# Ledger of designs, part 34: peptides against a protein of PDB entry 4Y8H

Target 1, 222 residues: chain A of PDB entry 4Y8H
Amino acid sequence: TTIVGVKFNNGVVIAADTRSTQGPIVADKNCAKLHRISPKIWCAGAGTAADTEAVTQLIGSNIELHSLYTSREPRVVSALQMLKQHLFKYQGHIGAYLIVAGVDPTGSHLFSIHAHGSTDVGYYLSLGSGSLAAMAVLESHWKQDLTKEEAIKLASDAIQAGIWNDLGSGSNVDVCVMEIGKDAEYLRNYLTPNVREEKQKSYKFPRGTTAVLKESIVNICD

## One batch from the design tools (peptide; made by RFdiffusion4, then SolubleMPNN)

Design b2_p14_7_s2
Fold by OpenDDE base, seed 2:
Structure b2_p14_7_s2 (fold): chain B 222 residues (1-222), chain A 14 residues (1-14)
Amino acid sequence: as target 1 above (222 residues)
Amino acid sequence: SAAEELRRKTSFGA
């Protein structure tokens, strides 16, 4: 997995690859790794796919209830706190590594969470087996005061670095853009750089295509 | 699904 987050001048973008693996097996070529916590708070998940989905759904439900109870729009820091406390309770046994991002009445936010419940903050972040490939791109091209378009490009370039260089990453780029004063823009399959070519020929041959060159009968009974 | 439980998104580092 390669997941990234990038802050820009008026919001935040997250992106992910779409490969799911089971050891050496590609289990899904086009899985969704971006999850909605609330309308304007999204996360990207690495680690165990079931855990990332389940924990984000659980916290999403609790954030909705909290929002209704407080009569306030959901805050990214509230989602962060709920996620980290839940993960810490399970001592890293819930295999969720998350980049959490969003916009709320206090502005735009970008955080990461590890399975043991530690959290980080930054203007750009990467997680997953492709994180080093992604971070090489981010460190080379990140600047302050990015535009929306520059941030989407930077995030997608960083995910592509994971697609090309990490065995655990592949297929497509998904993007979610959260801009202040706008609805979240979920761009499923924003890039599809791995479209399979049409098969040139059939691999099914008629019987007898391979000739029998020699036959011998050997008696093995004394 | 059982298939989703078997899917891993590889992580790098603790």
Scores: peptide ipSAE 0.020, ipTM 0.522, DockQ to the pose 0.313
Fold by OpenDDE base, seed 3:
Structure b2_p14_7_s2 (fold): chain B 222 residues (1-222), chain A 14 residues (1-14)
Amino acid sequence: as target 1 above (222 residues)
Amino acid sequence: SAAEELRRKTSFGA
C-alpha cells in the first residue's frame, strides 16, 4: 500500500493506490483505500484491510452521533482522538495505519495514526509499504503554500512512485480533496496508468480440438 | 474505455 496526505493553501488532499495483496498474491487490483468518516473528514488506510474499514466505520458512526449530540459539525481532532483511543485499547492488534484528513470550522487538518495509537501531525505524510517511495517524491517537490492543483499533482506523483517501485502497491490512483467552504471531492480512479492491453492470444479453442475417442454409460444404481 | 468506465467523481457535503 501507498497512502499520502498533502496540505494546500485552502484545504487538504489524500491519495492512495488500489492494490490489495495476500502475501505474494494480488487479491484485488482496484480496491478502495479511501474511507469517509464524515462528509468532510476522510482517511486513507494501510495494514489489514478489514481492520481499516471496520475501525473507520465504527468511528464514523460515533462521530455522527457526537455531531448530533453537540449540534456541531464534526472536527478532525475528535475523529483522531476516537481512533487513537480505540487503537490503543487493542494494543496494536487492530492492524490499522491511517492518514486522517479533513476540513471543519477550525480549518484544514492532516494527521497520521499507527496501530498502537500514536499520532503525528504534518503538512505532508506517507504510510504503507510504498511510503519511502512516496516520501522521496514529497521531499523533492513539496513547498509551502501549495495550490489545490499542485497538491493533487504532488499527491498523485507520490502514489505513482509507490505503484512503480513498491511490490505492495499498484494499479490506480484514488484521490479525495477536502477544501474549506466546499464539499469533499472523491475522485475514484483519478489516474488509471495500468490499463491491461488486449491479450495477443485466446485460450478459446475451436470445438473438436480434443476428439472424443470413446463414450461409455455405467449404471451405478442397484 | 475500461479506464473511463471505472472512473467515478462524487461530492459529499454535510
Scores: peptide ipSAE 0.012, ipTM 0.337, DockQ to the pose 0.033
Fold by OpenDDE base, seed 1:
Structure b2_p14_7_s2 (fold): chain B 222 residues (1-222), chain A 14 residues (1-14)
Amino acid sequence: as target 1 above (222 residues)
Amino acid sequence: SAAEELRRKTSFGA
């Protein structure tokens, strides 16, 4: 997995690759790694796929209830706190490594969470087996005051570094853009750099290509 | 599914 987050002047972008693995096996070539916690709060998940999905759904549900109870839009820091307390309670046994990002009435936010419940803050972040490949791109090209378009490009270039260089990463780039004052823009398969070319030949032969060498009919009724 | 539970979205350092 390669997941990244990048802040820009008016919001935050997160991106992910779309490969899921089971050891040496590609289990899914086009899985979704971006999860919605709330309309304007999204996360990218690395680690155990079931744990990343389940924990983000659980916190998403609790954030919705909290929003209704408080009559306030959900805050990224509330999601961060709920996630870290839950993960810490399970002492790293829930294998969720998350980049959590969003916009709320307090502004734009970007955080990471590890399975043991530690949290980090930054203007750009990467996690997953492809994180070093992604970070090489981020460290080379990140600057303060990025535009939306520059941030999307930087995030997608960082994910591509994971796709090309990390065994655990592959296929496509998914992007989610969260800009202040706008709806979240989920760009599923924003880049599809691994589309298979058309097959030059077909293994679908005409019926009768395989000759019948022998046939026998046996009556099994007495 | 059981297959989904076994899917790994790998993390570095885990």
Scores: peptide ipSAE 0.020, ipTM 0.527, DockQ to the pose 0.317
Fold by OpenDDE base, seed 5:
Structure b2_p14_7_s2 (fold): chain B 222 residues (1-222), chain A 14 residues (1-14)
Amino acid sequence: as target 1 above (222 residues)
Amino acid sequence: SAAEELRRKTSFGA
């Protein structure tokens, strides 16, 4: 997995690759790794896919209830706190590594969470097996005061570094853009750089391509 | 379900 988050001048972008693996097996070539916690709060998940999905759904439900109870729009820091407390309680046994991002009445936010419940903050972040490949791109090209377009490009380039260089990452780039004053823009398969071309040859040979060298009929009935 | 199917979205160090 390669997941990234990048802050820009008026919001935050997160991006992910779309490969799911089971050891050496590609289990899904086009899985979704971006999860909605609330309409304007999204996360990217690495680690155990079931845990990332389940924990984000649980916190998403609790955030909705909290929003209704408080008559307030959901805050990224509330989601962060609920996630980290839940993960810490399970001492890293819930294998969720998350980049959490969003916009709320207090502004735009970008955080990361590790499975044991630690949290980080930054203007750009990467997690997953492709995180070093992504971070090499981020460290080379990140600057302060990115535009939306520059941030989307930087995030997508960082994910592509994971796609090309990390065995645990592959296929497509998913993006979610959360800009202040706008709805979240979920760009499923924003880039599809691994579209398979038409097969140049057929592997269906006509009957008789394999020669029969010998035939014998044996009666096996007594 | 997503919860029933164990798939790895590999994290660095995990």
Scores: peptide ipSAE 0.021, ipTM 0.532, DockQ to the pose 0.298

Design b2_p14_7_s3
Fold by OpenDDE base, seed 3:
Structure b2_p14_7_s3 (fold): chain B 222 residues (1-222), chain A 14 residues (1-14)
Amino acid sequence: as target 1 above (222 residues)
Amino acid sequence: SAEEEERSKWSLGA
């Protein structure tokens, strides 16, 4: 997996690759690693697929209840706190590594969470097996005061570095843009750089290619 | 088996 987050002047972008693996096997070529916690708070997950999905759904449900109870839009730091407390309670046995990002009434936010419940903050972050490939791109091209378009490009270039250089990463780039004062923009398969070419040969032989040499009907009921 | 338990873990590459 390669997941990234990048802050820009008016919001935050997260991006992910779309490969799922099972040891040496590609399990899914086009899985979704971006999860909605709330309308304006999204996360990207690395680690165990079931754990990342289940923990984000659980916290998403509790954030909705909290928002209704408080009559307030949910805050990214509230989601962060709920996630870290849950993960810490399970002492790293829930294999979720998350980049959490969003916009709320206090502004735009970008955080990471590890399975043991530690949290980081930054203007750009990467996680997963492809994180070093992604970070090489981020460290080379990140600057202050990025535009939305520059941040989307930087995030997608960083994911592509994982796709090309990490065995655990592959296929497509998914993006989610969270801009202040706008709805979240989820761009499923924003880039599809690995479209498979048509196979040069078909093994679909015409009927009758294998001749029937003999037929026999045997009654097996006495 | 430990291998079957590992097979149930779809790894997103942590």
Scores: peptide ipSAE 0.230, ipTM 0.687, DockQ to the pose 0.493; fails the geometry check
Fold by OpenDDE base, seed 1:
Structure b2_p14_7_s3 (fold): chain B 222 residues (1-222), chain A 14 residues (1-14)
Amino acid sequence: as target 1 above (222 residues)
Amino acid sequence: SAEEEERSKWSLGA
């Protein structure tokens, strides 16, 4: 997996690759690693697929209840706190590594969470097996005061670095843009750089292409 | 489901 987050002048973008694996096997070529916690709070997950999905759904549900109870829009720091406390409680046995990002009444936020419940903050972050490939791009091209378009490009270029250089990453780039004062923009398969060309030949032959040379019926009852 | 059980075995690389 390669997941990234990049802050820009008016919001935050997260991006992910779309490969899942089972050891040396590609399990899914186009899995979704971006999860909605709330309308304006999204996360990207690395680690165990089931754990990332389950923990984000659980916290998403609790954030919705909290929002209703408080009559307030959900805050990214509330989601961060709930996630880290949950993960810490399970002492790293829940294999979820998350980049959590969003916009709320306090502004735009970008955090990371590790399976043992540690958290980081930054203007750009990467996690997963492709994180070093992504970080090489981020460190080379990140600047302050990025535009939305520059941030989307930077995030997608960083994910592509994972796709091309990390065995655990592959296929497509998914993006989610969270801009202040706007709805979240989920761009599923924003880039599809691994579309296979049309097959030049087919091995589908008409039935009867293989000749029957002989037939015999044998009674096997004594 | 069998699909959920298969998904539980998926790694996202971390």
Scores: peptide ipSAE 0.255, ipTM 0.742, DockQ to the pose 0.875; fails the geometry check
Fold by OpenDDE base, seed 2:
Structure b2_p14_7_s3 (fold): chain B 222 residues (1-222), chain A 14 residues (1-14)
Amino acid sequence: as target 1 above (222 residues)
Amino acid sequence: SAEEEERSKWSLGA
């Protein structure tokens, strides 16, 4: 997996690749690694697929209840705190590594969470087996005061670095853009750089293509 | 579901 988050002047973007694996095999070529916690708070997940999906759904439900109870829009820091406390309780046995991002009444936010419950903050972040490939792109091209378009490009270029260089990453780029004052924009398969060309030949040969070179009849009765 | 059991074995790489 390669997942990234990038802050821009008026919001935050997250992006992910679309490969899942089972040891040496590709399990799914086009899985979704971006999860909605609330309408304006999304996360990207690395680690165990079931754990990332289950923990984000659980916290999403609790955030909705909390929002209704408090009569307030959900905050990214509330989701962060709920996630980290839950993961810490399970001492890293829940294999979820998350980039959590969103917009709320306090502004735009970007955080990461590890399976043991540690958290980081930054203007750009990467996680997963492709994180170093992604970070090489981010460190080379990140600047302050990015536009929305520059941030989407930077995030997608960083994911592509994982697609090309990490065995755990592959296929497509998914993007979610969370801009202040707008709805979240989920861009499923924003890039599809691995579409296979049409097969030029067929291995369906006519009957008799393989010649019989020799025949022998052997009596097997004693 | 069988799909959920298969998903439990999927690694995303971390």
Scores: peptide ipSAE 0.255, ipTM 0.739, DockQ to the pose 0.767; fails the geometry check
Fold by OpenDDE base, seed 4:
Structure b2_p14_7_s3 (fold): chain B 222 residues (1-222), chain A 14 residues (1-14)
Amino acid sequence: as target 1 above (222 residues)
Amino acid sequence: SAEEEERSKWSLGA
């Protein structure tokens, strides 16, 4: 996995690749790694797919209840605190590594969380097996006061660095843009740089192409 | 579900 977050002048963008694996096997070429905690708070997940989905849904539900109880829009720091306390309670056994980002009445925010419940803050972050490939791009091209378009490009370029250089990353780039005063913009398959070309041959053969060499009927009733 | 059990085995890389 390669996941990134980038702050820009009026919000935050997160992005992810779309590969899942089972050891050396590609399990899914187009999985979704961006999860909605609330309408304006999204996260990107690395680690165990089920754990990232389950923990984000759990905290999303609790954030909704908290928002209703307090009569306030949910805050990214509230989601961060709930996530980190939950993950810490389970001592890293919940395999969720998250970049949490969003907009709330206090502004735009970008955080990361590790499975043991540690948290970081930054203007740009990367996690996953592709994090170093992504960070090489981020460190090279990040600047203060990015525009939305520059931040989307930077995030997508960083994800592509993971796609090309990390075995655990691949296929497509998903993006979520959270701008102050707007709805979140979820861009599923924002980039699809690995579309397979048309096959040179058809592998549809006529019926009977494979000869029947032997047939046997066995009674399976006692 | 069997599909949920299969998804539980997926690694995203971390």
Scores: peptide ipSAE 0.268, ipTM 0.740, DockQ to the pose 0.900; fails the geometry check

Design b2_p14_7_s4
Fold by OpenDDE base, seed 5:
Structure b2_p14_7_s4 (fold): chain B 222 residues (1-222), chain A 14 residues (1-14)
Amino acid sequence: as target 1 above (222 residues)
Amino acid sequence: SAAEEALRKTSFGA
């Protein structure tokens, strides 16, 4: 997995690759790694796929209830705190590594959460097996006061670094843009750099292509 | 390793 988050002048972008793996096997070529916690709060998940999905749904549900109870729009820091406390309670046994981002009445936010419940803050973040490949791009090209377009480009380039260089990452780039004063823009398969061309040859060989090299008749009945 | 599995979005399917 390669997941990234990048802050820009008026919001935050998160991005992810779309490969799911089971050891050396590609389980899903086009899985969704971006999850909605609330309309304007999204996360990207690495680690155990089931845990990332389940924990984000649980916190998303509780954030909605909290929002209704308080008559307030959900805050990214509330989601962060709820995720942190939940993950810490399970002492890293819930294998969720998250980049949490969003916009709320207090502004735009970008955080990371590790499975043991530690949290970080930054203007750009990467997690997953492709995080170093992504971070090499981020460290090389990140600047302050990015535009929306520059941030999307930077995030997508960072994910592509994971796609090309990390065995655990691959296929497509998903993006979610959360801009202040706008609805969240979920760009599923924003880039599809691994579309397979039409196969040049058919693997249907004519009958008889495989020669019989040896035949033996064995009488099995006494 | 558990750490490598944690870095990858691993589908734990049976």
Scores: peptide ipSAE 0.022, ipTM 0.504, DockQ to the pose 0.197
Fold by OpenDDE base, seed 2:
Structure b2_p14_7_s4 (fold): chain B 222 residues (1-222), chain A 14 residues (1-14)
Amino acid sequence: as target 1 above (222 residues)
Amino acid sequence: SAAEEALRKTSFGA
């Protein structure tokens, strides 16, 4: 997995690859790794796919209840706190590594969470097996005061670095843009750089295509 | 599903 987050002048973008693996096996070529916690708070997940999905759904439900109870729009820091406390409670046994991002009445936010419940803050972040490939791109091209378009480009380039250089990453780029004062823009398969061409030939040969050149019967019983 | 539990999005250290 390669997941990234990038802050820009008026919001935050997250992006992910779309490969799911089981050891050396590609289990899904086009899985979704971006999860909605609330309308304007999204996360990207690495680690165990079931854990990332389940924990984000659980916290999403609790954030909705909290929002209703408080009569307030949900805050990214509330989601962060709920996620980290839940993960810490399970001592890293819930294999979720998350980049959490969003917009709320306090502004735009970008955080990361590890399975043991530690959290980081930054203007750009990467996680997953492709994180070093992504970070090489981010460190090379990140600047302050990015535009929306520059941030989408930077995030997608960082994901592509994972797609090309990390065995655990592949296929497509998904993007979610959260801009202040707008609805979240979820761009499923924003880039599809690995479309396979049609197979030129069939490997289904008629019976008898391979001739029997020689036959021998050997008695092995005395 | 049990199949989804076995699906890993490879992270460093897990």
Scores: peptide ipSAE 0.023, ipTM 0.510, DockQ to the pose 0.329
Fold by OpenDDE base, seed 4:
Structure b2_p14_7_s4 (fold): chain B 222 residues (1-222), chain A 14 residues (1-14)
Amino acid sequence: as target 1 above (222 residues)
Amino acid sequence: SAAEEALRKTSFGA
């Protein structure tokens, strides 16, 4: 997995690759790694897919209840706190590594959370097996006062670094843009750089191209 | 889905 977050002048963007793995096996070529906690608070998840989905749904539900109870729009820091307390309680056994981002009445926010409940803050973040590949791009090209378009490009370039260089990352780039004063923009398959080319040759051969040299039927009951 | 439960999104250090 490669997940990133990048702050820009008026909001935050998160992005993810779309490969899911089971050890050396590609289990899903186009999984969704961006999760909605609330309408304007999204996260990207690395680690155990089930845990990332389940924990974000749980906190999303609790955030909705909290929002209703307090008569306030959800805050990213509230989601962060709920996530970290939950993850800390389980001492890293919930395998969720999250980049949490969003906009709220206090502004735009970008955080990361590790499975043991530690949290980080930054203007740009990466997690997952592709995080170093992504971070190399981020460190090379990040600047202050990014535009929305520059941040989307930077995030997508960072995800592509994971796609091309990390075994655990691949296929497509998903993006979610959270801009102050706007609805969140979820861009599923924003980039699809791994579309399989048309096969140059048909590998359908006539029947009998490979001769059967010998056939033997063995009864195992004799 | 049950299939999603078995899926992993490889993290660095996991």
Scores: peptide ipSAE 0.025, ipTM 0.474, DockQ to the pose 0.328
Fold by OpenDDE base, seed 3:
Structure b2_p14_7_s4 (fold): chain B 222 residues (1-222), chain A 14 residues (1-14)
Amino acid sequence: as target 1 above (222 residues)
Amino acid sequence: SAAEEALRKTSFGA
């Protein structure tokens, strides 16, 4: 997995690759690693796919209840706190590694969470097996005061570095843009750089290519 | 061939 987050002048972008693996096997070529916690708070997940999905749904439900109770839009720091307390309680046995980002009445935010419940803050972050490939791009091209377009490009270039250089990453780039004063924009398959070419050979041989040498009918019921 | 295609764009508001 390669997941990234990048802050820009008026918001935050997160991005992910779309490969799921089971050891050396590609389990899914086009999985979704971006999860909605609330309308304007999204996360990218690395680690155990079931755990990332389940924990984000659980916290998403509790954030909705909290928003209704307080009569306020949910805050990214509230989601962060709920996630870290839950993960810490399970001592890293819930294999969720998250980049959490969003916009709220206090501004735009970008955080990371590890499975043991530690949290970090930054203007750009990467997690997953492709995180070093992504970070090489981020460290080379990140600057202060990025535009939305520059941040989307930087995030997508960082995910592509994971796609090309990390065995655990592949296929497509998903993006979610959270800009202050706008709706969140979830861009499923924003880039599809790995479209399969037409196969040069077919194994669909004509009927009769393999000769029938013998036929027998056996009654297996009395 | 590399293709840039947004297969799905979804917007979520408050």
Scores: peptide ipSAE 0.011, ipTM 0.357, DockQ to the pose 0.030

## One batch from the design tools (peptide; made by RFdiffusion4, then SolubleMPNN)

Design b2_p15_1_s1 (from b2_p15_1, 5 letters changed)
Fold by OpenDDE base, seed 1:
Structure b2_p15_1_s1 (fold): chain B 222 residues (1-222), chain A 15 residues (1-15)
Amino acid sequence: as target 1 above (222 residues)
Amino acid sequence: AAAAALAEALASIRY
């Protein structure tokens, strides 16, 4: 997996690749690694697929209840704290590694969370097996005061570095843009750089192509 | 331990 987050002047972008694996096997070529915690708070997940999905759904439900109870829009720091405390409680046995990002009434936020419940903050972050490939791109091209378009490009270039160089990463780039004062823009398959060409030939031959060389009827009642 | 860890790694879908 390659997941990234990049802050820009008026928000935050997260991006992910779309490969899932079972050891050496590609389980899904086009899985969704971007999860909605709330309308304006999204996360990207690496690690155990079931754990990343289940923990983000659980916190998403609790964030909705908390929002209703407080009559306030959800905050990224509330999601961060709930995720951190939950993961820490399970001592790293929940194999979720998350980039959590969003916009709220306090501004734009970007965090990472590890399975043991540690958290980091940054203007750009990468996680997963492709994180070093992504970070090489981020460290080379990140600057302060990125535009939305520059941040989407940087995030997608960083995911492509994972797609091309990491065995755990592949297929497509998914993007989610969270800009202050706008709805979240979920760009499923923003890039599809691995579309296979049309097959030049078919292995579907006309019926009767294989000749019958011999037939025999055997009685089984002897 | 290595065989169990491999079996678990092969059984779980990873992102």
Scores: peptide ipSAE 0.412, ipTM 0.737, DockQ to the pose 0.496; fails the geometry check
Fold by OpenDDE base, seed 5:
Structure b2_p15_1_s1 (fold): chain B 222 residues (1-222), chain A 15 residues (1-15)
Amino acid sequence: as target 1 above (222 residues)
Amino acid sequence: AAAAALAEALASIRY
């Protein structure tokens, strides 16, 4: 997995690859790793797929209830705190590694969370097996005061570094843009750089294409 | 071999 977050002048972008794995096997070529916690708070997940999905749904539900109870729009720091406390309670046994981002009445936010409940803050972040490939791109091209377009480009280039160089990452780039004063823009398959061309040949050969080289009848009964 | 095949079969789906 390669997941990234990038802050820009008026919001935050998160992006992810679309490969899921089971050891050496590609389980899904086009899974969705971007999860909605609330309308304007999204996360990208790495680690155990079930844990990332379940924990983000659980906190998303509790954030909605909290929003209704408080008559306030959900805050990214509230989601961060709930996720952190939940993950810490389970001592890293919930294998969720998250980049949490969003916009709220206090501004734009970008955080990371590790399975043991530690959290980081940054203007750009990467997680997953492709995180070093992504970070090499981020460290090379990140600057202050990014535009929306520059941040989407940087995030998508960082995910592509994971797609091309990390065995655990692949297929497509998903993006979610959270800009202040706008709705969240979920760009499913924003880039599809691995579309296979039409197969040049049929692999259904005529019967008899494989010649019988030898035939022998062996009696195996005594 | 059975333990490795079981470990592969028990490999959680990873993102």
Scores: peptide ipSAE 0.420, ipTM 0.746, DockQ to the pose 0.566; fails the geometry check
Fold by OpenDDE base, seed 3:
Structure b2_p15_1_s1 (fold): chain B 222 residues (1-222), chain A 15 residues (1-15)
Amino acid sequence: as target 1 above (222 residues)
Amino acid sequence: AAAAALAEALASIRY
């Protein structure tokens, strides 16, 4: 997995690759690693797929109830605190590694969370097996005062570095843009750089290519 | 070989 987050002048962008694995096997070529916690708070997940999905759904439900109870839009720091406390309670046995980002009445926010419940803050972050490939791009091209377009490009270039150089990453780039005063823009398959060409040969043989040599009916019931 | 095949079959799906 390669997941990234990048802050820009008026918001935050997160991005992810779309490969899931089961040991050495590609389980899904086009999975979704971006999860909605609330309308304007999204996360990218790495680690155990079931744990990342289940923990983000659980906290998303509790954030909705908290928003209704307080009569306030949900805050990214509230989601961060709920995720942190839940993950810490399970001592890293819930294998969720998250980049959490969003916009709220206090501004734009970007955080990371590890499975043991530690949290970091940054203007740009990467997690997953492709995080070093992504960070090499981020460290080379990040600057202060990024535009929306520059941040989307930087995030997508960092995910592509994971796609090309990390065995655990692959296929497509998903993006979510959270800008202050706008709805969240979820860009599923923003880039599809790995469309397979048509196979040079067809495996559809004419009927009768393999001759039937003998037929027999066997009764399997006594 | 059987333990490796079982470990692969029981491997969690990862992101």
Scores: peptide ipSAE 0.420, ipTM 0.745, DockQ to the pose 0.521; fails the geometry check
Fold by OpenDDE base, seed 2:
Structure b2_p15_1_s1 (fold): chain B 222 residues (1-222), chain A 15 residues (1-15)
Amino acid sequence: as target 1 above (222 residues)
Amino acid sequence: AAAAALAEALASIRY
């Protein structure tokens, strides 16, 4: 997996690749790694697929209840704290590694969370097996005061570095843009750089295409 | 160890 987050002047963007794996096997070529916690708070997940999906759904449900109880819009720091405390309780046995981003009444936010419940803050972040490939792009091209378009490009270029260089990453780029004063823009398959060409020929030959030239019976018992 | 790690990797879908 390659997941990234990038802050820009008026919001935050997150992006992910679309490969899931079972060791050396590609399980799904076009999975969705971007999860909605609330309308304006999204996360990208790496690690165990079931754990990332289940923990984000659980916290999303509890954030909705908290929002209703407090009569307040959900805050990214509330989602961060709930995720962190839940993951810490399970001592890293819940294999979720998350980039959490969003907009709320306090502004735009970008955080990362590790399975043991540690948290980081930054203007750009990467996680997953492709994180070093993504970070090489981010460190080379990140600047202050990015526009929305520059941040989407930087995030998608960083995911592509994972797609091309990390075995755990592949297929497509998904993007979610969270801008202050707007609805979240979820761009499923924003880039599809791995469309396979049509097969030029059929490999289905009729039975008997390969002639049997000779047969011999060999006794292997003494 | 490699066979156990492969069995666990085959059992768990990862992102």
Scores: peptide ipSAE 0.413, ipTM 0.742, DockQ to the pose 0.546; fails the geometry check

